# Designs tried in a protein design run: peptides against a protein of PDB entry 8YVU. Part 169

Target 1, 39 residues: chain A of PDB entry 8YVU
Amino acid sequence: PQLCYILDAILFLYGIVLTLLYCRLKIQVRKAAITSYEK
Target 2, 160 residues: chain B of PDB entry 8YVU
Amino acid sequence: TWLTVLKKEQEFLGVTQILTAMICLCFGTVVCSVLDISHIEGDIFSSFKAGYPFWGAIFFSISGMLSIISERRNATYLVRGSLGANTASSIAGGTGITILIINLKKSLAYIHIHSCQKFFETKCFMASFSTEIVVMMLFLTILGLGSAVSLTICGAGEEL

## One batch from the design tools (peptide; made by RFdiffusion4, then SolubleMPNN)

Design b2_p25_3_s3 (from b2_p25_3, 19 letters changed)
Fold by OpenDDE base, seed 3:
Structure b2_p25_3_s3 (fold): chain B 39 residues (1-39), chain C 160 residues (1-160), chain D 39 residues (1-39), chain A 25 residues (1-25)
Amino acid sequence: as target 1 above (39 residues)
Amino acid sequence: as target 2 above (160 residues)
Amino acid sequence: as target 1 above (39 residues)
Amino acid sequence: LLDNLLLELLNLLLSLFILSERLLQ
C-alpha cells in the first residue's frame, strides 16, 4: 500500500512534466504555423 | 529550431531512460538486501531471480548514455551506436515486461491460493510486497521502453 | 488501498496518452520544418 | 554510491530541464 502511494506521486509528477512539455510543443507548432502563413 | 528541440528531447529522453534504469536498479538492490530471495518459497520473485532489475537497468543506462553522447558529439558513428543501443534496450525492455507480467500472474495466483485474509502473515505480506514491486518495475520498464523507442525513432530520422 | 491502485491505472493511462500525443506533435513539428526548408 | 549516482542523475535531469527552457526561449 505504501508503494502504491509512491508510484502515484511519481506518475503524477511525470504527468505534470509531460503536460508542460506538450504545452510548450503546442506553442512552438503554433508559432511555426504563423511564420509559414506570413511567407 | 525543430532540430534543436529534437536534440533537447533526445537528451531528456536519454536522461529519463537512465533515471528509470537507476530506479529499477535501486528497487532491485533494496529487494535483494531486505529479502533473501533464495530462501523464499515459490516463484513470487522470479523476475528478481532472473536478474532483470540488473541487466535491464544496465541496458537502459547504456542506451541513455549513448543517446546523450550521440547528441553532444553529433557524429554519425555515435548516432548509429545510439540507435543500436536503443534497439537493444527496447528488446530488453520488451523481454522484461514479459517476465514481469509472468511474475505478476504468479504472485496474484499465490495470493489467491493462500486466501490471504490475514495480511500480517509472512507469506501473504511477502506476496503482496512482491506484487507491488513487480507492478512498479513494470511501469518503470514501460517508461524505459517508451523512451528507448522514441530515441530510436529520432535516431532513425536523423540517418535518413 | 483499492483507490490507490485505481489512481495508478488512471495516471498510467494518462501518461501513455500524453506520450503518444507528444510523439504526434513532434512528428508534426518535424514535417513543418522539412516543408519550410524545401521552400 | 547509489545515493551519489541518484544525485548525479537528478542534477543531469535538472540541467537538461534548464537547457530545454533556454532553447524554448
Scores: peptide ipSAE 0.504, ipTM 0.819, DockQ to the pose 0.080; fails the geometry check
Fold by OpenDDE base, seed 4:
Structure b2_p25_3_s3 (fold): chain B 39 residues (1-39), chain C 160 residues (1-160), chain D 39 residues (1-39), chain A 25 residues (1-25)
Amino acid sequence: as target 1 above (39 residues)
Amino acid sequence: as target 2 above (160 residues)
Amino acid sequence: as target 1 above (39 residues)
Amino acid sequence: LLDNLLLELLNLLLSLFILSERLLQ
């Protein structure tokens, strides 16, 4: 059970990091789309 | 340049692969140091008995290192070497996943047979611990395989 | 312990989905960057 | 050796993180 909680913590952290990266990438896509629309 | 972005991504994937490999090695080493797998009844640690944490981690480490070196030196021979290493690591990862799934099935079967409602029993605890470690290793192996495949695709794209 | 395993499964699935979405989004950003460069 | 490798890996990850943030700006 303790190892499971450690795994949960690691997976949770990984999920947060991936979510942040995804959000950043999504913002980049939006910026790229805006720049493409202005051209 | 888009090439620079791809290069940075390759380095990140390589680092992730190396990190995954190191974590797998750490888990393997810890399990081997704490547990005498040879004395454990059953095949709950079959992945460890097969030495997967060691050879799998080596393959992932080599592929990640080669990917990073290839990206840094920007040499054609290193790109090919990285592609080859990533392919080998992808195969190793697939094999590792298979071994881990088999180990997981055995561990789960062991838990089921003993009806481990009381996790305080040594056998149930060991089976549960094995299952947890195998699940962790499985996740790490999937991540490593994903990174290796991604690096392989990127490397193949650079050669075309 | 059962709740921990369920959480692990959910977090794992979330991690896989996010990884796939990240890959797709990354490809989109790359395509957008290429199209922006060609203009 | 392992600690140095871990540290190097951490530095690389940090560099990549910083670089990712710069690319986002």
Scores: peptide ipSAE 0.489, ipTM 0.814, DockQ to the pose 0.066
Fold by OpenDDE base, seed 2:
Structure b2_p25_3_s3 (fold): chain B 39 residues (1-39), chain C 160 residues (1-160), chain D 39 residues (1-39), chain A 25 residues (1-25)
Amino acid sequence: as target 1 above (39 residues)
Amino acid sequence: as target 2 above (160 residues)
Amino acid sequence: as target 1 above (39 residues)
Amino acid sequence: LLDNLLLELLNLLLSLFILSERLLQ
């Protein structure tokens, strides 16, 4: 049972980090697309 | 094309928010149906007593629905409405997280005080169950908040 | 304890999905960068 | 009713996921 809670915490943290990274990457893609359109 | 992608992602986020809300409501309803929280001594179910699973889920659901509608209709007034709803949902989520954290602390304290080495004691079982449910609700609330914030940022970007 | 395992499963699935999305997005960023360099 | 709603929501999520994948290609 304790291991389960630890795993939950790790997975939760991982999910948050991935979400943030995904958002950042998405913003980068958007900026790149806008730059390509203006050219 | 990218705007279309972003809109689709907004819809996805909205759906995710609605799903999260529905799960929260489901858990809240199940817990309320199975457990008579009113007869439980202590604050181990303070989040449930506050009705957070219900009102929080409602706010998230409304926010998600408005986001989806706003995306589909592509109307400026709907974007503002969605932004407002997402902001409200974000505030609700933050409040919910706070309540849940407090509940977790109380539940953990209860477990510690009673030295619940024997899970077969009714009080220890209830405290453990409460802790588990609150953790799940906390996770769902964080997901909901994340979706609401994301939608808010997207909506703000469309207004600029 | 059983709920913890269910949560672990959900979080795990979410993590996998996010990882896949991140990978795809990263590939898109790379493609966009290459396209911008060739122009 | 709740199960149907959940199923519908799941289908919607799945559809959105598939659509997202198509857009990413």
Scores: peptide ipSAE 0.497, ipTM 0.815, DockQ to the pose 0.079
Fold by OpenDDE base, seed 1:
Structure b2_p25_3_s3 (fold): chain B 39 residues (1-39), chain C 160 residues (1-160), chain D 39 residues (1-39), chain A 25 residues (1-25)
Amino acid sequence: as target 1 above (39 residues)
Amino acid sequence: as target 2 above (160 residues)
Amino acid sequence: as target 1 above (39 residues)
Amino acid sequence: LLDNLLLELLNLLLSLFILSERLLQ
């Protein structure tokens, strides 16, 4: 049971980090698309 | 294009917030249906006694709905309203996290004091179940807070 | 303990989905960068 | 009523998922 809670914490942290990375990457894609449109 | 994508992100975040709220309500209703919280001794279900699953879910639901409506109608007054609702939901989420952490601490202390070696003992089972539910609610509250904060930042960026 | 395992399964699934989305988005960023370099 | 609401929410999530995939293509 303790291992399960530790795994939950790790997976939760991983989910948050991935969400942040996804948001950053999405913003980068948008910036790249805008820069390509202005050319 | 970036505004359109931000709008889609806002909708996604709003839906996530509504979903989180619905899950919190479901957990609240299940716990209230299975357990008579009013008759449970101690502070194991302090978050439930405070009505957090209910009011927290309402705040998150309202914030999510306002975010979706604001995005769909693209009206300035709705954007401001959504920003206000998301800010309020963020504050509510932070308060909820604090309450849940306190509840979790009390539940863990209760388990430690009673030396719960046998899981099938009624008190130990209730304490462990409470701890599990509180942890789940904590995760949901953090997700809701994250969505509300993200929506608040997006809304603030549109007003600037 | 059973709820913990259910939560682990949900978080794990969420992590996999986010990872796949992140990979797809990363590939799109790379394609966009290549297209902008050829102009 | 709850089942219908859950189904509606699921449909909304599915629609958003489909929309997100279309934006990524």
Scores: peptide ipSAE 0.487, ipTM 0.808, DockQ to the pose 0.074; fails the geometry check

Design b2_p25_3_s4 (from b2_p25_3, 19 letters changed)
Fold by OpenDDE base, seed 1:
Structure b2_p25_3_s4 (fold): chain B 39 residues (1-39), chain C 160 residues (1-160), chain D 39 residues (1-39), chain A 25 residues (1-25)
Amino acid sequence: as target 1 above (39 residues)
Amino acid sequence: as target 2 above (160 residues)
Amino acid sequence: as target 1 above (39 residues)
Amino acid sequence: LLEELRLLLLALILSLFILILELLS
């Protein structure tokens, strides 16, 4: 049972980090698309 | 430099706040649908009785939406509105944390008084369930408050 | 304890979905970079 | 009356969820 709560915390942190990385990557894709359009 | 970073992450913080609000609202609706809180003895679900998952989620949702709209339109009037909404959401988040801490203390006291050694007892199960949900909501509220405060600081920096 | 396992399952699924989206987005960034290099 | 309020709340939650998806797209 304690392992379950620890796993929940790890998965929660992982989800937050992945969300941040996804947002950063999405911004990079948008910047790349804008740069490609200007060429 | 810190303000510049916050400005770049403003949209992300708004989305995070909306997501947190939605999760809190989902938990509130699930608990209200599965359990008749009015028939439960004790103050185990005091945060739910106070309606925090609902009004708190509404405040966070409005704050997050206004922050996203403000970032997208880049209008002065929207910045002021977003700042006001984020401030209100920060106050709501602080109040919510206080309510959840009180609820958690009551739930833990309930578990201690009833000496919940047997998980098959309905009262002990409900108290344990309430404690788990309250802890989850507390974490979500802390995240929501963090995002709202960050957005408030960002908005204040734009007005200066 | 059962709620903990349910939460683990939900967070696990969320993590998988985010990972897939991240991978797709990363591939898009790489494709955009290659297209920019060929120009 | 309480059940009707619950249904209205569910509809509002769904509407907000759709709006969030539109904002994220």
Scores: peptide ipSAE 0.468, ipTM 0.794, DockQ to the pose 0.076
Fold by OpenDDE base, seed 5:
Formats: sequence, structure tokens, C-alpha cells
Structure b2_p25_3_s4 (fold): chain B 39 residues (1-39), chain C 160 residues (1-160), chain D 39 residues (1-39), chain A 25 residues (1-25)
Amino acid sequence: as target 1 above (39 residues)
Amino acid sequence: as target 2 above (160 residues)
Amino acid sequence: as target 1 above (39 residues)
Amino acid sequence: LLEELRLLLLALILSLFILILELLS
């Protein structure tokens, strides 16, 4: 049971980090799309 | 810039794989330190007896490290080496998942047969502890396998 | 304790889905970069 | 012998952990 809470904390942190990375990547894709549209 | 972002993403996957491997090793060492697995009756700790937390963690760690090194040096020979290591790690992860599922089934069957409502009994406590550890290792192995497969696909795409 | 295991399962699934989406987005960015390089 | 093996394993794990931290920095 205590190990479950530790796992939850690790998975939660992992999820937050992945979400931040995904947002950064999405912003980059949008910038690339805008640049290609202006050409 | 895009190649730099992709490299950072692969490094992240490699780090995740290494972290997963380290957690598996930590669980393995804790179990081996606290419990004498050789004297435990039954196959509740069959995955630990097979040494999976150790050799599996080594494979995942090597795969992750090679992936990180391959991205940093950007050398063709390292890319091939990383692809091979990731493939081997993926196979090892699949085998590990199979072993862990078998162990989980045995542990659950043991708990069901003995009607382990009283966790204060040594046998029931060990069975429940084994089940919890096996479930955690299963999740970690699935995460490691996912990262290894992803890195393998990315590496294969670069070779084409 | 049961709630903890349910949360672990949800967070685990979320992590897998985000990883897959991230990989897809990364592949799209790579394709866009290759297309821009060929122009 | 088993205790010595455990200590050796622990030392190897710690070494790997330090190596990973160095790679992450």
C-alpha cells in the first residue's frame, strides 16, 4: 500500500514532465506549420 | 532545431528507460536483502529467483545509455549499436513481462487458496508483498519496453 | 489502498497514451523537417 | 559469502546510479 503511493508520485511526476514536453513539441510544430504556410 | 528537439526526446526516453532499470534493481536488492528467497516456500518469488530484476535492469540500463551516447555523438556505428541494444532490451522486456505475469498468477492463487485475510501471518504477508512488488515491476517493465520499442523504431527510421 | 491502485492504473494508461501521442507528433515534426529540407 | 555478494551488488548499483546522474548532468 505505501509502495502504491510512491508509484503514484513517480507516475504523477512522469505525467507532468511528459505533458510539458508535449506542449513544447506542439508549440514547435505550430511554428513550423506557420513558417511553411508563409512560404 | 528540429533535430536537436528530436535528440532531446530520445535522450528523455533513454533516461526514462535507465530510471526504470534502476528502480527495478532497487526493488531487487531490497527484496534480496530483506528476504531469503532461497528459503521461501513456493514460487511466489519466481521472477526474483530467476534474477530478472538484475539482468533485465542491466539490459535496459545498457540500452538507455547507448541511446543517449548515440544521440550525443551522432555517429553511424553508435546508431546501429543502440538499435541492436534496444532490440535486445525489447526482447528481454517481453520475456520479463511473461515471467512476471506467471509469478503474479501464482501469488494471487496462493492468496486465494489460503484465504489470506489475516496479513499478520508470515506466509500471507510474504505473498501480498510479493504480489505488490511483482505488479510494480510489471508496470516498470511495460514502461521500459515501451521506451525501448520507441527508441528502436526511431533508430530504424534513421537507418532507412 | 484500492483507490491508490486505481489511480496507478489511470496514471499508467495516461503515461502510455501521452508517450504514443508524443511519438506521433515527433514523427510528424520529422516529416515536416524532411519536406522543408527537400524544398 | 551471500552477505559479501549482497554488498558487491549494492556497490555495483550505487556505481551505476552515480554514472546515470553523471550522464544526466
Scores: peptide ipSAE 0.473, ipTM 0.802, DockQ to the pose 0.057
Fold by OpenDDE base, seed 4:
Structure b2_p25_3_s4 (fold): chain B 39 residues (1-39), chain C 160 residues (1-160), chain D 39 residues (1-39), chain A 25 residues (1-25)
Amino acid sequence: as target 1 above (39 residues)
Amino acid sequence: as target 2 above (160 residues)
Amino acid sequence: as target 1 above (39 residues)
Amino acid sequence: LLEELRLLLLALILSLFILILELLS
């Protein structure tokens, strides 16, 4: 059970990091779209 | 084309493969360091006894490194080497998956036999731990295999 | 313990989904960048 | 020594993970 909790913590952290990266990438896509629209 | 996409992501796939390999190696080392597999009754850790986390990790690491190097140097010999390494890694991954599945089945059977309602019992804890680790290793192996296959396809496409 | 395993499964699935979404988003960013470069 | 090795491996894994995240970004 303790190991399971550790795994949960790791996976949770991984999920958070991925979410942050996804958000950053989403912002990049939006910026790219805006730039494309202005051209 | 898919080949073009794979080519562009070859380095990423290589890094992913290396990471997967490292994670597998880490789990293998942790399990080997924490648990004396030789003293554990049953074949709950058969994958570890077979040394899969180690040799599999090595193969994946080599494959990933070769893929990265091949992409960076853009040399024909490196491409061939990477292709060979990725092929070997793919084979290793497949073998590893098989071993892990067998281990998982044994672990689950062990849990079932002991009717592990009390997870605080040492045997049940070890079985559960083994199951968790094996599942994780299985997923990592699948990811590694996927990356290796992708790199192999990419390399094969470059040779054509 | 069972809840932990369920959580692990959910987090793992979440990780996979996020990875796929991230890949798709990355492809979109690349396409947008190419389009911007061609203009 | 074993604990140090474990920590080193963990650090390496974390570093690689961060690197992958940076490459993905």
Scores: peptide ipSAE 0.494, ipTM 0.806, DockQ to the pose 0.208; fails the geometry check
Fold by OpenDDE base, seed 2:
Structure b2_p25_3_s4 (fold): chain B 39 residues (1-39), chain C 160 residues (1-160), chain D 39 residues (1-39), chain A 25 residues (1-25)
Amino acid sequence: as target 1 above (39 residues)
Amino acid sequence: as target 2 above (160 residues)
Amino acid sequence: as target 1 above (39 residues)
Amino acid sequence: LLEELRLLLLALILSLFILILELLS
């Protein structure tokens, strides 16, 4: 049971980090698309 | 700037807020359907007795919807409405966190008093279940509050 | 305890989905960067 | 009455989920 809670914490942290990385990457893609459109 | 990033992700934040609200509502409905909270001794489910999953979900859902609509329509009146709704949702989220923390403390105290090492005892099981649900709700509420605050900052930035 | 395992399953699934999306987005960024370099 | 309320709530939740999916598409 304690291992389950530890796993939950790790997975939760992983989810947050991945969400942040995804957002950053999405912004980069959008910036690249805008730059491509302006050229 | 950080504000520009938040503005670009405003729709995503709104969707996240709605999703969080829906999950909270789902948990609330499941708990209310499976457990008769009124017959449970103590305040282990005080957050549910207060109806937080319901009203909190409504506030977060409304704020998220308004945020999405405001972003899509780009109307000034919708921006103000979204700002107000997000502010209200932020207050609701803060209140919810407070209620959940109190509930968590009561649940933990109950577990400690009964020395619940036997998970098969009804009282210990209920206290443990309450603690787990409250923790989950707390995380969801924190996420919702974060989204609401982010949307509020975005809305405030648009009004300036 | 059982709820913890359910949460683990949900978080695990979420992590997998986010990882896949991140990989797809990363590939898009790389393709955009290559296209920008060729121009 | 309580059961009807539960069903109504379930229907509302489902409707909201459909709406969210539509907004995401």
Scores: peptide ipSAE 0.466, ipTM 0.788, DockQ to the pose 0.069

Design b2_p25_4_s1 (from b2_p25_4, 15 letters changed)
Fold by OpenDDE base, seed 5:
Structure b2_p25_4_s1 (fold): chain B 39 residues (1-39), chain C 160 residues (1-160), chain D 39 residues (1-39), chain A 25 residues (1-25)
Amino acid sequence: as target 1 above (39 residues)
Amino acid sequence: as target 2 above (160 residues)
Amino acid sequence: as target 1 above (39 residues)
Amino acid sequence: DELLELAILFLLLTFSLFFLLFLSN
């Protein structure tokens, strides 16, 4: 049971980090697409 | 400015309502299928006995669907319908929160009275399980209520 | 305790899905960068 | 695409809140 809560914390942190990275990456893709369209 | 922001998020808010409704319905069906609530001592599942997961889910689903349809078709009659449905959902959500808070108090009181040192006892386990589920349902209901209220404000703004 | 295990399962599934989406997006960014370099 | 991003953000917010609630108990 204690291990379960620890795992939840780790998975939660992982989810937050991945989401932030995903958002950053998505913004980069959008910027790249806009730049390619202007050329 | 706030109205314009909310208008852009109407579809998202509608989806949120539907999702919340589905999750609530799932919790209700699972609990009712696994547990015989009628034979459980005490009112630790009072919210489930009241049928909140079911009727609340219906209200939120209807309001969410109407909100999405209203946004897509952009018809005046649909806007009014959505406003009415969201208002009803807001009332339902408020009622649900009240029921869940009462249930939570009863569950916590039960745990305190029985001094659940033996967590593995069936009664203490059920009370703890009820408390956890009720907290989750409360959170979902708050989210649903927030979305319904937001949609209501958006709809009212469109009528003006 | 049992809810903890259910939460672990949900968070684990979420983490897998996000990882897959992140990988897909990363591949798209790389492809876009290569295409822009060839122009 | 924007809707998906918003949905993911909402999901994360919900997960965050649930996690905080479970940690508080």
Scores: peptide ipSAE 0.417, ipTM 0.747, DockQ to the pose 0.093
Fold by OpenDDE base, seed 4:
Structure b2_p25_4_s1 (fold): chain B 39 residues (1-39), chain C 160 residues (1-160), chain D 39 residues (1-39), chain A 25 residues (1-25)
Amino acid sequence: as target 1 above (39 residues)
Amino acid sequence: as target 2 above (160 residues)
Amino acid sequence: as target 1 above (39 residues)
Amino acid sequence: DELLELAILFLLLTFSLFFLLFLSN
C-alpha cells in the first residue's frame, strides 16, 4: 500500500522529468534543423 | 482573430479529443475488467455502469479523427462531417459530465455516510478510488468537451 | 491495493515509452550535430 | 511534429492533474 503510492510518485516524477527533457530535446532538434536550412 | 487561432490548432484539438477518448477508454476497460461493478454496493461506479467511458470515447475519437482528416484534405464534405461529429461529441461530453457528477456525488455521499476513517477498509477504499477515477474522467471529459466545442465553433465559422 | 498496482503498471509503461522516444530523439540530435560538424 | 509535442504536453498535463488528485485525496 504505502510502497505502491511511493512507486506511483516516483514513476510520476520520472514521467514529468522525461517529458520535459523530451520537449527540450525536440526544440533543440527543430532549432538545429532550421539552422541547417538557413545555411 | 480567435477563429484563426482555433483553425491553426484544429489538429491539436482533434488529437486532444482522441487522446482524451483513449484515456477514458483505457480507464473504462481497466475498471470493467478488474472490478465487477454490478456487485459493488452502491452506485459509486454509475458512470461506468452507464458505459460512458466507451460510448464517450467513441464519439470523441470519431470527432477528433474527422477534424484531423478535414483539416488535412480541406474538403467541404469533411468539414461538415467534422462539424457534425464535434456537435455529437459535445452532446456526449455534456451527458458524460452529468453522469460523472452524479457518480461523484454518490461516491462522496458513500464516504460521508460510512465515516471512512480507515482508508484500508475495502468499501471505503473502493469509494475513494471511484471518486479519484471519476474526477479524472470528469477532467478528461471537460477537456474533450472543450475541444469538441472549439472545433464546432471553428467548423461553423468555416461554413459561414 | 490492486488498483495501485494497475496504476503502477500504466505509469511504468508510460515511462518506458517515453524513454524509448527520448532515446530516439537523442539519437536524432546526435546525428544532426555530427552532420553539422562535417559541413 | 508540433502536434506530437502538443499531444505529449496534453498527456503530461493530464498525468500531472491525475497525480495531484491522487495526492490530494
Scores: peptide ipSAE 0.443, ipTM 0.770, DockQ to the pose 0.112; fails the geometry check
Fold by OpenDDE base, seed 3:
Structure b2_p25_4_s1 (fold): chain B 39 residues (1-39), chain C 160 residues (1-160), chain D 39 residues (1-39), chain A 25 residues (1-25)
Amino acid sequence: as target 1 above (39 residues)
Amino acid sequence: as target 2 above (160 residues)
Amino acid sequence: as target 1 above (39 residues)
Amino acid sequence: DELLELAILFLLLTFSLFFLLFLSN
């Protein structure tokens, strides 16, 4: 049971990090699309 | 066809070895820092007492680094060095698997002998914790061994 | 204890889905960058 | 970038296997 809670914490942290990276990548895609439209 | 696929994935395999090594080192250092393994009754942490997370991680890290460098520079001496390092890492991985299996058997035996119905007992908790960590390390070691063997086959194919 | 394992399963699935989405998004960014360089 | 994708895939595979092992025990 205690190990399960530790695993939950690790998976939760991993999920947060991936969400942040996904948001950053989404912003990059938007910037690239805008740059392509201006050319 | 398999050799051509492995050659294209050499860098990835090298990075996989390094990552596996780093994760193993992290687990080893955390367990050694949080738990006094010497004071734990039984051999439920025999793999840690043997120092496998440390020396195994070193071998896998060196093998992965040499593999990446060899692929980038395409020098014959680096290819041989990478082959040697990957072979050594494969041997280390096999030894590590053996140690981890022995540790797993001891941990499971401990759980069965003590009939660990009460999870909150320190001994039963440590045995269950050891079992979980050993299984994780076993999986990582298998992945590392797979990458090392793949790189060894690729290197041997280039020398022929 | 049972709730902990259920939470682990949900967080794990979430991690897999986010990783797949991140990979797809990264490929899109690369394709956009290549197209911008060829123009 | 390709290396990062492969690293993420490897991490996912490792987490998947660990999760399956934890569920089985």
Scores: peptide ipSAE 0.434, ipTM 0.763, DockQ to the pose 0.110; fails the geometry check
Fold by OpenDDE base, seed 2:
Structure b2_p25_4_s1 (fold): chain B 39 residues (1-39), chain C 160 residues (1-160), chain D 39 residues (1-39), chain A 25 residues (1-25)
Amino acid sequence: as target 1 above (39 residues)
Amino acid sequence: as target 2 above (160 residues)
Amino acid sequence: as target 1 above (39 residues)
Amino acid sequence: DELLELAILFLLLTFSLFFLLFLSN
């Protein structure tokens, strides 16, 4: 049971980090697409 | 200014409402599939017995969909329809909160009556599980209600 | 404790889905960068 | 695409709230 809660915390942190990275990457893709369109 | 901000976020609020509804449906279906609520002693799952996860989710889903469609098409008749649907969803959310609070009280009362000190006991586990699920559903319902109310305010502002 | 394990399963699934989406997005960024470099 | 981002943010918020609730109990 204690291991389960620790795992939950780790997985939750991982989810948050991945979401932030995904958002940043998506913004980068959009910026790259806009820059490519302007060329 | 607040109305303009809410208007810009109408689609987000609609998606939030749909997502909340879907999560509620998922919880409802999982609980109903895993547990035979009809055979559980007591009213610790009264909200599920009342079918709130299902009808509440339907109302929130319809309201959210109408809000999204209304925003995309920007038609006056759709705005009015969305306002009506969001109002209905707000009422449903309020009713849901009431049902969930009653369920929570019953679950807590059950825990107190049976002196649930051991979590591993089946009855106490079910009561604790019910309490946790009801709390989760309560938070989801509050989020859905907040979105529905916000959409209602936005729709009312557009009619004025 | 059992609820914790269910939560672990949900968070794990969410993490996998996010990882897949992140990988797809990362590949798109790389392809966009390569295309931009060739222009 | 923007809607998807908003949906993901909402999911994260909901997961965060649920996690906090589980930690508090």
Scores: peptide ipSAE 0.430, ipTM 0.759, DockQ to the pose 0.109

